# Peptides against a protein of PDB entry 5JNO, part 75

Target 1, 112 residues: chain A of PDB entry 5JNO
Amino acid sequence: MVAKFQPPPEYQLTAAELKQIVDQSLSGGDLACRLLVQLFPELFSDVDFSRGCSACGFAAKRKLESLHLQLIRNYVEVYYPSVKDTAVWQAECLPQLNDFFSRFWAQREMED

## One batch from the design tools (peptide; made by RFdiffusion4, then SolubleMPNN)

Design b1_p22_5_s2 (from b1_p22_5, 9 letters changed)
Fold by OpenDDE base, seed 4:
Structure b1_p22_5_s2 (fold): chain B 112 residues (1-112), chain A 22 residues (1-22)
Amino acid sequence: as target 1 above (112 residues)
Amino acid sequence: SAAEEIDRLLAELEAGKKFILP
């Protein structure tokens, strides 16, 4: 059997921390976006920093990878169990995450 | 700034909500 996915230590949230984010959220998609910001601030580093930093992959910093999405989904499921259904996740949360992230970088690139 | 842009997007997200996931 495959071992259950365990978040890396730097991406662990306590119940209290998660509740704080939930209390600020209006929906599962909203929660997902807030989790994205809270868990992975490195994905929102400035374009110039990302491009000029030899220690961080520029392309990787501008991509929501499967690991990011899986972590977010795991936390969203705590308060929105319906997202355990892949169809619900893909309809309600994933589009909002992608839209949020894409709009961020699109706007930042336009300002270069 | 990046922080300002995030805040803007989150505000727009909140304003656009028309439903709450069960």
Scores: peptide ipSAE 0.555, ipTM 0.883, DockQ to the pose 0.126
Fold by OpenDDE base, seed 2:
Structure b1_p22_5_s2 (fold): chain B 112 residues (1-112), chain A 22 residues (1-22)
Amino acid sequence: as target 1 above (112 residues)
Amino acid sequence: SAAEEIDRLLAELEAGKKFILP
């Protein structure tokens, strides 16, 4: 028997916090993108900051890893159970997440 | 800024959605 997925403490949202995000969302894909922003602000670190810091060795992470996607999916499932179906997740949420993330970095690099 | 870009992208996403995922 597989244990229920439990997010790391730093990514544990309260019911109230999640509901607030849901109330701002118009779809599962929208919710997924909002969760991406709320859970992982480090993925949107300013390009100028990463470039300007020579002492910390910080490099901007520009990849959505499996853990990121899994965490987001688990929260989306709470209000959109249909995304438990992988086909629905891949059709309705993943494309929007990838597009959102890709467009963000594309635009940020154009502004530099 | 990063925050401004996020807001723009979310606004675009919302504007294009007319259906709710069941």
Scores: peptide ipSAE 0.559, ipTM 0.884, DockQ to the pose 0.127; fails the geometry check
Fold by OpenDDE base, seed 3:
Parts: C-alpha cells; sequence; structure tokens
Structure b1_p22_5_s2 (fold): chain B 112 residues (1-112), chain A 22 residues (1-22)
C-alpha cells in the first residue's frame, strides 16, 4: 500500500491560505500558476553567481521538477478534482504551468 | 524586476483564461 502524500512542512498550506488563492483563480490552470508563485518563489529569483565569481559562470537551474508539480497538483485537486485524471492534468494545467514558467525566464533573459 | 514580471504574467491569466474543469 502506497502512503498518502504529505507535503513538507514548509509547503503546507492551511485551508484559509488555499482558499485565498482559489478566490483569485479563474481556472485550474490559473490556480496552478498562482500556487507555483506562492509555494516556490525561489524558482523566480535572479541569482547570478557569475557576478561574484568571474571564474565559474555558474547559473542556477531553472526547471520545474516532479516534486514541484506533484505538490501543486495535490492542492489543485482540492478544488478541481478532475485533475486527478492524468490526462486532464496534462491537458489543462501542465501546459499552463510550463508556459508561465518559460515565459517568465524568456523575458528575464531578454532583459539582460 | 522579477516581481513586476510575475505580476504581468498573472494579469494575463486573469484576462485570458477561464476554464471550468469537469
Amino acid sequence: as target 1 above (112 residues)
Amino acid sequence: SAAEEIDRLLAELEAGKKFILP
């Protein structure tokens, strides 16, 4: 038997916190993007280690990982149960998440 | 800024995407 997923303490939202985000959302995909911003602000941080170290040129990884997506999906399911269906998740939410995230970094890179 | 860009993208969500999941 697979244990029920429990988010790490730092990513645990109260019902009131989640409700507030839901009230701002117009769709499951919209909710997913808002959760992305709220739960993982570090993914949008402009951290350029090359500024401090001319020898390394290191840049932080800008990628949505499986854990990020799983956690977002779990919260979206509370108000949009249909995303429990993987096909629905992949058609309605996942493309919007990827688009939101990629457009963010595309714009940030263009400003450099 | 990063914050401004996020706000812009969120505004686009509000303007263009309404969907009721089954």
Scores: peptide ipSAE 0.555, ipTM 0.882, DockQ to the pose 0.126
Fold by OpenDDE base, seed 5:
Structure b1_p22_5_s2 (fold): chain B 112 residues (1-112), chain A 22 residues (1-22)
Amino acid sequence: as target 1 above (112 residues)
Amino acid sequence: SAAEEIDRLLAELEAGKKFILP
């Protein structure tokens, strides 16, 4: 038996909230992208930080960290248990997440 | 804005659903 994941309070979704997002999704990768937006709006913030600010974590601001990915994966698993398989997660969800996130910032950089 | 860009990306995601089989 594997212990059930307990997300931090700031990243907790009710069953109803998760179901609402799931109803908008037709795949695990789709769901993953929508969860990214819902759970981590700060990753899309236009707030500018000084480069090299260790306190601000500027270097990681525009990166999907392992914790972000793990939290998303845990929620995706609720409705798409197949992503418990790392190969499935890497094939169906990670590419879409990375594409979604990189396209966002690529567009923002072009506008700046 | 950031919100507008997210909406555009989500719209593209939505448009792509017609090619996804559940």
Scores: peptide ipSAE 0.552, ipTM 0.878, DockQ to the pose 0.129; fails the geometry check

Design b1_p22_5_s3 (from b1_p22_5, 10 letters changed)
Fold by OpenDDE base, seed 4:
Structure b1_p22_5_s3 (fold): chain B 112 residues (1-112), chain A 22 residues (1-22)
Amino acid sequence: as target 1 above (112 residues)
Amino acid sequence: SAQEEIDRLLQELKEGKKYILP
């Protein structure tokens, strides 16, 4: 049996917190990117991080890992149930996340 | 700054992707 995905406590959003982000969003892809920023600010910083998990190493610092994406998708599904369809997730949200993250670091690298 | 860049990218995304998923 596959266990239900449960985020760590620091990534557990209340309904009110999620609604605030949704209220600022105009699309599923927009919501996904806002969730990325809100949930994982460490991915946008030069500071190394460790969260008491063996999986939270240097390799995870500037990469969108499966756990990040799954967590974001779980929240997006609350307001955009269509992303339960993997094809929709891959067409509407995943490209937005990857582009957003890539553009951020591309610009930061150019600025030294 | 990093935050300014995030805000810029979010604004551009919001303006470019105004589609409500079914």
Scores: peptide ipSAE 0.550, ipTM 0.869, DockQ to the pose 0.128
Fold by OpenDDE base, seed 3:
Structure b1_p22_5_s3 (fold): chain B 112 residues (1-112), chain A 22 residues (1-22)
Amino acid sequence: as target 1 above (112 residues)
Amino acid sequence: SAQEEIDRLLQELKEGKKYILP
């Protein structure tokens, strides 16, 4: 018997919050991307150096890590149970997440 | 802005398809 997944408190969405995101989504991949934005806004932020620090070399990692993807997948699964199947997750959600994320940063970099 | 770009991409994604996974 495996207990249901419980996300860390900082990433725990209420049913109402999740429903709001779902209502804006037209697919599992769409939902995944919206969850990415809502749960991890820091991944879309430009690197801001600490005020007053000229020695701090800070380069934010612009990548989707396993924990990000797992949390998103768990929420997507609530409304799209088929993504429990890894093949479905990899075919329907992961490509859209990667494309969304890469397109965002590609555009941002083109803007200098 | 970053938010404007996000909104644009989400809109494009939404308009791209409507698909309910089995």
Scores: peptide ipSAE 0.553, ipTM 0.870, DockQ to the pose 0.127
Fold by OpenDDE base, seed 2:
Structure b1_p22_5_s3 (fold): chain B 112 residues (1-112), chain A 22 residues (1-22)
Amino acid sequence: as target 1 above (112 residues)
Amino acid sequence: SAQEEIDRLLQELKEGKKYILP
């Protein structure tokens, strides 16, 4: 038996906060992308935070890591329990997350 | 700006797909 995933305190959303995001969403994938923006605004920053951390790296901050995805999935499951099925998560949410994040940085790179 | 780009992409996402997961 696996214990329920619990987000770190800094990524804990209240029911009201989550509901607000859900109310803006038209799909599970949409919700996932909105959660990405809400939970991890630092991933969309043009600031190079690696300047003060040799372990971070500029490229590292532009990656969706397993922890990011797990946190997002945890919240999506509240309103879309079907994403507990990995096949559903991989078909409906992951591609949209990856495309959203990729398109963001692709556009930003073109503007630089 | 970054925020403007985020908003644009989110809007495109909503317009492109409306699906309620089972």
Scores: peptide ipSAE 0.553, ipTM 0.870, DockQ to the pose 0.127
Fold by OpenDDE base, seed 1:
Structure b1_p22_5_s3 (fold): chain B 112 residues (1-112), chain A 22 residues (1-22)
Amino acid sequence: as target 1 above (112 residues)
Amino acid sequence: SAQEEIDRLLQELKEGKKYILP
């Protein structure tokens, strides 16, 4: 059996917090993007820590890692159980997450 | 600003896709 995913304490949402985000969402993909913004604001920061230190090994923060995606999927699953199916996740949520994140940084890079 | 860009993109998502997953 696959072990139950436990989010880190800093990314634990209450039922009320999650419902508030759901109430603002019109689709599973929309919900996924809103969760991305709420859970990981550091991914949208203009501060480039990797530029200042080549020795610290700081990786570029402008990427979505498996942990980010898994955590978002777990919360989306609460209200959209169909995303338990990987095919549904890949068709309805994952493309919108990638597009949202890519468009954000594409626009920010053009302005700077 | 970054927040304004996020808000714009989220608004585009709502307008572009109004679908409840089965």
Scores: peptide ipSAE 0.552, ipTM 0.870, DockQ to the pose 0.127

Design b1_p22_5_s4 (from b1_p22_5, 11 letters changed)
Fold by OpenDDE base, seed 1:
Structure b1_p22_5_s4 (fold): chain B 112 residues (1-112), chain A 22 residues (1-22)
Amino acid sequence: as target 1 above (112 residues)
Amino acid sequence: SMQAEIDRLLQELKEGKQLILP
């Protein structure tokens, strides 16, 4: 059988924590963006942990990876089950996530 | 600041959307 997706412990939200984020959200896309911020604050940081490590090379940290998106989607589905439909996910959540993330870094690049 | 920018963007996101129920 197919195993149910379980987030790593550091990304496990309690029902109360998730509810709190939901209470701040007006839509599935909004919820997705808030989850992005709450779960992965490191994606918004300029801190380069690979600095000084020649073996580590350049880390593409300014990127939303599939695991990030899958984890967010799983939480969004709890309150917005319609995003189980990939078409809905791609129309309502994914564009907002990408735009939110891109706008953040575009602004940061202008300020730096 | 970083946090201020995040908050601003989140607020703009909310303002651009109507309440959508599941």
Scores: peptide ipSAE 0.448, ipTM 0.837, DockQ to the pose 0.130
Fold by OpenDDE base, seed 5:
Structure b1_p22_5_s4 (fold): chain B 112 residues (1-112), chain A 22 residues (1-22)
Amino acid sequence: as target 1 above (112 residues)
Amino acid sequence: SMQAEIDRLLQELKEGKQLILP
C-alpha cells in the first residue's frame, strides 16, 4: 500500500475551494496552471532576493520544483484521475505549467 | 499589474485549450 500524500497545511485546499478552481478550468492543464497561481503566489512575486538565504537564490524563485509539481498533480488528480499516469501528466499538464510559468516571467523581464 | 498579467495569461490558456482528459 502506497502512503497517502498529505499536503502541508498552507497548501491544503477544501473541496469547495478546489471546486471553484475547477469550475474556472477547461482542461487538466488549465486546472494545473490555476492551482499553481493559487497555491504558490510567491513564485510570481517581484520581491527582491533576500540576502538572508543563500540557498533560495533568485534563480530558484523562478523555477518549478518537484514539490510544487507534486502538490499540483495531487489536486488535478481529484478531477482528472488519468494524470495518475505519468505519460498523461507529462503530455498534458507539465507542458502547460512550464509554458504558463515561462511566459509570465518572460513578459516581466521584457518590462524591465 | 502582476495580477492583471496572471489573469490575462490564464484567459489565454483557457481559450487556447479545451480538453477533457481520458
Scores: peptide ipSAE 0.447, ipTM 0.840, DockQ to the pose 0.125
Fold by OpenDDE base, seed 3:
Structure b1_p22_5_s4 (fold): chain B 112 residues (1-112), chain A 22 residues (1-22)
Amino acid sequence: as target 1 above (112 residues)
Amino acid sequence: SMQAEIDRLLQELKEGKQLILP
């Protein structure tokens, strides 16, 4: 028997909250990107620790980690069960997530 | 602003896509 997914309390969405995000989405990939913003707003923080410190040489780590992706996938599966297949997840959701995230930071880097 | 950019990108993502039903 496989236990049901139980997200950490800080990443729990009510049915109403999830439904609201779904209503704004046109596809599983779109839903995934909206979940990324809702669940992990800190990944989009405009705080640049290296900007104020030329001596420390700090390099910001801005990447989507496996845990982030797994949490998003679990919520997407509620309304798009097909993403349970890894091939579908990799074809429909992951590229959109990566493109969305990279486009955001590429735009921000041009402003610096 | 950061939020404005996020909203813009989400809108662009939504535009041009067809509704995909479960």
Scores: peptide ipSAE 0.445, ipTM 0.834, DockQ to the pose 0.130
Fold by OpenDDE base, seed 4:
Structure b1_p22_5_s4 (fold): chain B 112 residues (1-112), chain A 22 residues (1-22)
Amino acid sequence: as target 1 above (112 residues)
Amino acid sequence: SMQAEIDRLLQELKEGKQLILP
């Protein structure tokens, strides 16, 4: 048996916090993007974590990883149970998340 | 700014969507 995913404490939202975000959202995909911004502001940071330390070889990746997506999906599922269906998640939320994130960095790269 | 860009994109996302009830 596989243990249920537990969000790290820093990514745990209260019911009130989640509802506040939901109240600003018009769809599951919209909610997903807002959760992305709220939960993972570091993914939008201009800070290059590897620039200050060439010796450690660390390179921060600006991509949506499975952990990010899983956390977002767990919260979206609370108000949009249909995203429990992977087909719905992939049709309604994932494209919007990817487009939103890509548009952000595409614009930032043009300005850089 | 970074925050302004995020806000702009969120607004554009919201304006492009119709209310979808669960």
Scores: peptide ipSAE 0.444, ipTM 0.836, DockQ to the pose 0.130

Design b1_p22_6_s1 (from b1_p22_6, 8 letters changed)
Fold by OpenDDE base, seed 3:
Structure b1_p22_6_s1 (fold): chain B 112 residues (1-112), chain A 22 residues (1-22)
Amino acid sequence: as target 1 above (112 residues)
Amino acid sequence: MLREVDPKLLEFLEQYLAEQAA
């Protein structure tokens, strides 16, 4: 018997909050991208050196890591149980997540 | 309640998802 996954407190969404996002979503991939924005807004922000150390040379990593993807997948699975299948997740959600994320930063790089 | 998303990011999200839905 395996207990249901419980995300870290900082990434917990209530049923009502998740429902709000789902109501705006047209597909599992759509939902995944919306969850990415809602759960991890820091991945879309530039480093503010005015609030940090200018001498430490800190550079924010712009990567979708395994933990980010797993948390998103767990929520997507609630309404799109087919993504429990890795093949479905890799075909329907991962490409859109990666494409969305890469396009965001590609656009930012072109504008600056 | 959901956190407020940066308007620019939200705009980009909606534009991207609209393209995917087409």
Scores: peptide ipSAE 0.734, ipTM 0.958, DockQ to the pose 0.857
Fold by OpenDDE base, seed 4:
Structure b1_p22_6_s1 (fold): chain B 112 residues (1-112), chain A 22 residues (1-22)
Amino acid sequence: as target 1 above (112 residues)
Amino acid sequence: MLREVDPKLLEFLEQYLAEQAA
């Protein structure tokens, strides 16, 4: 049996907290990007996000890893169950996540 | 409560999402 993914406490959202984000979202892709920023603000900074979390394995700096994406998908599925279909996830959410993240760092690189 | 997000990051997010919605 596959164990349920349990993120560190700092990445746990209550139903009320998730609803706050959903209320600001217009689509699954929108929600996914908002979750990325809310759950992993460290991915948008120069600090090592693995510091202080002994429960985290290898974490590449400035990369969207499978664990990040899986956690986001788990929350998105609560309000957009269609993303349980991998094809939908890969069409509606994953491209926006990657595009948003890439554009952020591309802009930072240009600003030095 | 949701964690406080850097205002510049939040601004970037909102701008990006606004473009996607258009």
Scores: peptide ipSAE 0.730, ipTM 0.958, DockQ to the pose 0.827
Fold by OpenDDE base, seed 5:
Structure b1_p22_6_s1 (fold): chain B 112 residues (1-112), chain A 22 residues (1-22)
Amino acid sequence: as target 1 above (112 residues)
Amino acid sequence: MLREVDPKLLEFLEQYLAEQAA
């Protein structure tokens, strides 16, 4: 059995903090997008950002990587356990995450 | 506690999610 994934300290959310986000969310996909913004605001910034955590590895700017998605999924599962099913995750959350993220930068590129 | 989110980013988020919910 694979060890349970533990988020880096920088991305730890308490139950209360997670609930605050959940209370604003209408669905798993909604929650996923909110978590993306809350956990990784640096992905939406034009300013270069580098984390000191070596365990996080290097993340490409303006790109959603496996670590980002894994962390988001782990939190979404708390309130939407159905996303433990990969098919559900890929249908309900991933498309919205990717779409939201891409639209953000598409808009920024047009306005900047 | 949760980090503060840039108001413009939050606005974009809410607009996007509202569109998805419609």
Scores: peptide ipSAE 0.731, ipTM 0.959, DockQ to the pose 0.813
Fold by OpenDDE base, seed 1:
Structure b1_p22_6_s1 (fold): chain B 112 residues (1-112), chain A 22 residues (1-22)
Amino acid sequence: as target 1 above (112 residues)
Amino acid sequence: MLREVDPKLLEFLEQYLAEQAA
């Protein structure tokens, strides 16, 4: 059996918090984008964290990693169980997440 | 309690989602 995914403590949502986001959502893809914004505001920041520490080698990256996507999917799954099917996730949520994230940075690059 | 989202980011989110729903 695959172990149950446990989100890091900083990304835990209570049932009430998740419901609040769901109440604003019209679809699984809608919910996914709202979760992206709520859980990972750092992905939308212009702050260059790599400049802060030369010793740690950390570099800020503007990409959606597997951990981000898996965490979002787990929360979406609570209210949209159909996304347990990978085909549904890839058709309903993943394209919208990527499109939303891409458009955000495309707009920022044009304005800066 | 949910954290406050940057108003500009929230505006972008709502605009995007409105376009997708249309």
Scores: peptide ipSAE 0.734, ipTM 0.958, DockQ to the pose 0.831

Design b1_p22_6_s2 (from b1_p22_6, 9 letters changed)
Fold by OpenDDE base, seed 2:
Structure b1_p22_6_s2 (fold): chain B 112 residues (1-112), chain A 22 residues (1-22)
Amino acid sequence: as target 1 above (112 residues)
Amino acid sequence: SLRAVDPRLLEFLDQYLAEQAA
C-alpha cells in the first residue's frame, strides 16, 4: 500500500481553488499548464538569489523537476482520471508542459 | 484564494493555450 500523496502546504489547493482553474481549462493538457503557472510561479521568475549570496550556492533552475510534475499530475487526475495511466499523461499533458515552459524561456532569451 | 500571478505570465499562458486550441 502506498500512502496518498499529500502536497506541501504551499502547494495545497482547496476544491474551490482547483475548480476555478478547471473552469478555465479546455483539456487535461490545458489544465496542466494552468496548474504549472498557479502552483509554481517561481519557476518563471528571473530572480537569482546567488547574486546576493555567494556562500549559499543557490541558483535559480529553469527546469521542471519530478516533484513539480507529480504535484500537477495529482491535481489533473481529479478531473481527468485517465492521466493515472502513464501513457495518457505522457501523451496529453507532459508534452504541453514541456513545450509551454520551453517557449516561455525561449521568448525571454530573445527579449534579453 | 489563488496566489497572484504576474499578468505578463498569464498573458503568455492564454496566448499559448489559444494556439493549442486552434
Scores: peptide ipSAE 0.720, ipTM 0.955, DockQ to the pose 0.862
Fold by OpenDDE base, seed 3:
Structure b1_p22_6_s2 (fold): chain B 112 residues (1-112), chain A 22 residues (1-22)
Amino acid sequence: as target 1 above (112 residues)
Amino acid sequence: SLRAVDPRLLEFLDQYLAEQAA
């Protein structure tokens, strides 16, 4: 057996918080995008959060990494258990996440 | 309590999702 992925405290949602987001969602893909924005607003910011971290030296990147996607998927599974199937995740959620994220930055690049 | 999100980002999100639902 493999232990479930547990998010860091800053990305932990209570049942009530998750329910609030779900109530605004029309589908698994919809929910996934809303979770992306709510959990990782820093991915849409021009602020370099690594500047304030002298301990880690991490360089932030404008990309959806495996840990981001895994965390989102874990929450989506609560209300859309079908995404436990990788094929469903890759068809219903992952394309929308990537499309939304890419469109955001594409638009920002045009405005800059 | 949910984290604060930039209103412009929320507007972009809503517009995107509305287009996907249409």
Scores: peptide ipSAE 0.718, ipTM 0.954, DockQ to the pose 0.783
Fold by OpenDDE base, seed 5:
Structure b1_p22_6_s2 (fold): chain B 112 residues (1-112), chain A 22 residues (1-22)
Amino acid sequence: as target 1 above (112 residues)
Amino acid sequence: SLRAVDPRLLEFLDQYLAEQAA
């Protein structure tokens, strides 16, 4: 039996909440982007939330970290088991996540 | 639980995903 991943409480989704997001999604990549926004809205904020925690050593950056991607992938796998295959994850979800995130900040920078 | 998301971000998300689906 493989150990089951347990996300931190702030990133825990109920079955109903996940289904709500899935119902809006057309693909694994679509779902991944929606999860990115729903789980980590702070990544899209101009607010420096890293200053609030000097003890944890966390520094907010405009990038998708491995932990973010891992959490998203774990939820996507529930409805799209094929993403358990790394090749599928890298072809279907990662490009969309990175593209979406990059476009967001590129647009924000142009507006400034 | 689901976190609060800025409506403008949601609009950007929908726009992006609509483009991908087209």
Scores: peptide ipSAE 0.720, ipTM 0.955, DockQ to the pose 0.695
Fold by OpenDDE base, seed 1:
Structure b1_p22_6_s2 (fold): chain B 112 residues (1-112), chain A 22 residues (1-22)
Amino acid sequence: as target 1 above (112 residues)
Amino acid sequence: SLRAVDPRLLEFLDQYLAEQAA
């Protein structure tokens, strides 16, 4: 048995907020990318968290973690139930998320 | 309400998604 995933309070979207994003989306993959930007804008910033905290030893990571992906998938499933199938998630959403995220940082590296 | 997002990031998002839809 798998327990229901509960997002942290800062990543909890209301039905109205999710609907607003869905209305701008054309597909499950489209919705996934929009959710990535709206839920985790910090993943696209140049903020160095490790420099601000010498005691905790925290290091900023430019990586999509399993928890990020799971949270996005949970919201996408509300309007695109087919992504509950892992094969569909891996074909329609996951490649687009990785491609979008990678292209963002690749472009930033070329501009710097 | 939704969190504020950097306008440049939103522009990149829109451009990327437009390319995917074409």
Scores: peptide ipSAE 0.719, ipTM 0.955, DockQ to the pose 0.817

Design b1_p22_6_s3 (from b1_p22_6, 6 letters changed)
Fold by OpenDDE base, seed 4:
Structure b1_p22_6_s3 (fold): chain B 112 residues (1-112), chain A 22 residues (1-22)
Amino acid sequence: as target 1 above (112 residues)
Amino acid sequence: SLRELDPELLAFLDEYLAEQAA
């Protein structure tokens, strides 16, 4: 049996918190982007997490990883069950997530 | 309660989503 993915405590949203975000959202893709910034603000930070300890070998990555996307999708499914279909997820949410994230860093890189 | 986010990030988000909705 495959264990159900359980978000770490820092990425848990209550029903009320999720509803607050949903109430601001116009679509599944909209909701996905709002969840991205709410759950993972560190992905938009200029803070170099690797500088704290050179010996740990940790390198902070500014990319949307599988676990980020899976967690977002799990919440989006609550109000947009159609995204359970991978084709719908890839058409409605993934392009907007990637585009939003890409545009953010593209703009920041131009300003640096 | 929802986390407090950087106002510049929120502004960018709102602008992006407004463009998508237009």
Scores: peptide ipSAE 0.737, ipTM 0.961, DockQ to the pose 0.858
Fold by OpenDDE base, seed 3:
Structure b1_p22_6_s3 (fold): chain B 112 residues (1-112), chain A 22 residues (1-22)
Amino acid sequence: as target 1 above (112 residues)
Amino acid sequence: SLRELDPELLAFLDEYLAEQAA
């Protein structure tokens, strides 16, 4: 058995917090984007993020890395179990996550 | 409680998700 991925304390949500986000979401992809913003606001910051996780040694970059996506997927699975299927995850969530993130920085680059 | 987020970021999120839902 593979050990369950445990997020760093900075990226942990209680059941109540997750429920609050879910109540605002219309789909798994919607939820995924909301989780991206809530869990990793540093990825959208104009200021360089130098506060790494001392517990896991994770160094955040201004891109969606595998650990970011895995963490988001773990939360999405709680209310959308179908994303446990990789094909569903890749069709319903990943495109929206990448598109949202890409559009954000593309817009910022045009305005600067 | 959910962390406080940049209002501009939240506005961008809401706009994007509204567009996707339309």
Scores: peptide ipSAE 0.732, ipTM 0.961, DockQ to the pose 0.861
Fold by OpenDDE base, seed 1:
Structure b1_p22_6_s3 (fold): chain B 112 residues (1-112), chain A 22 residues (1-22)
Amino acid sequence: as target 1 above (112 residues)
Amino acid sequence: SLRELDPELLAFLDEYLAEQAA
């Protein structure tokens, strides 16, 4: 038995906010990418948020982690319930998320 | 309400999604 996943408060979207994003989206993959930038804008910033921590030893990585992907998937499922199927998630959303994220940083590297 | 995102990030998002839709 798997308990219902609850997002942390800082990543909670209201029904109205989610609908606003959905209304801009053409597909599940489209919605997933829009959720990525809305929920985790820090993943696209040049700010090293780990630099200020001298005690924890944490090093920030520009990486899509399991928690990021799980949160996005949970919201996508509300309007695209087919992504509850892992095969559909891996075909329609996950490749687009990874491609979008990697292209962003690849382009930034070339511009610098 | 939704966050106000960096205009350059939004421009990149729109360009990418337009390419995927074509």
Scores: peptide ipSAE 0.737, ipTM 0.961, DockQ to the pose 0.862
Fold by OpenDDE base, seed 2:
Structure b1_p22_6_s3 (fold): chain B 112 residues (1-112), chain A 22 residues (1-22)
Amino acid sequence: as target 1 above (112 residues)
Amino acid sequence: SLRELDPELLAFLDEYLAEQAA
């Protein structure tokens, strides 16, 4: 059996912190979006680390990676065990995460 | 305690989730 996944310290939420987010949430998809913002605010930042360094070629990525999604799913499962089923995760949480994220950047592109 | 987040981001989140709940 695989050991239980442990998030890096910067993505570790206490039971009390997670409960705060849950208390604001109306559904698993709602909770997932709130976790996305709380855990990975850098994904919504305009910070460009390539600024001042043309040689590094670094560009900020505006995409949700598998690791981000896995971390979110792990926390959602605490209060919504049904998302352990991939079909449920893909129906309830994943569409909202992608929609929320894409709409955010779509709006930001219009304002820039 | 939860991290302090960008107020504009939080506003966008709340607006989006309100629409989903309606």
Scores: peptide ipSAE 0.737, ipTM 0.961, DockQ to the pose 0.930

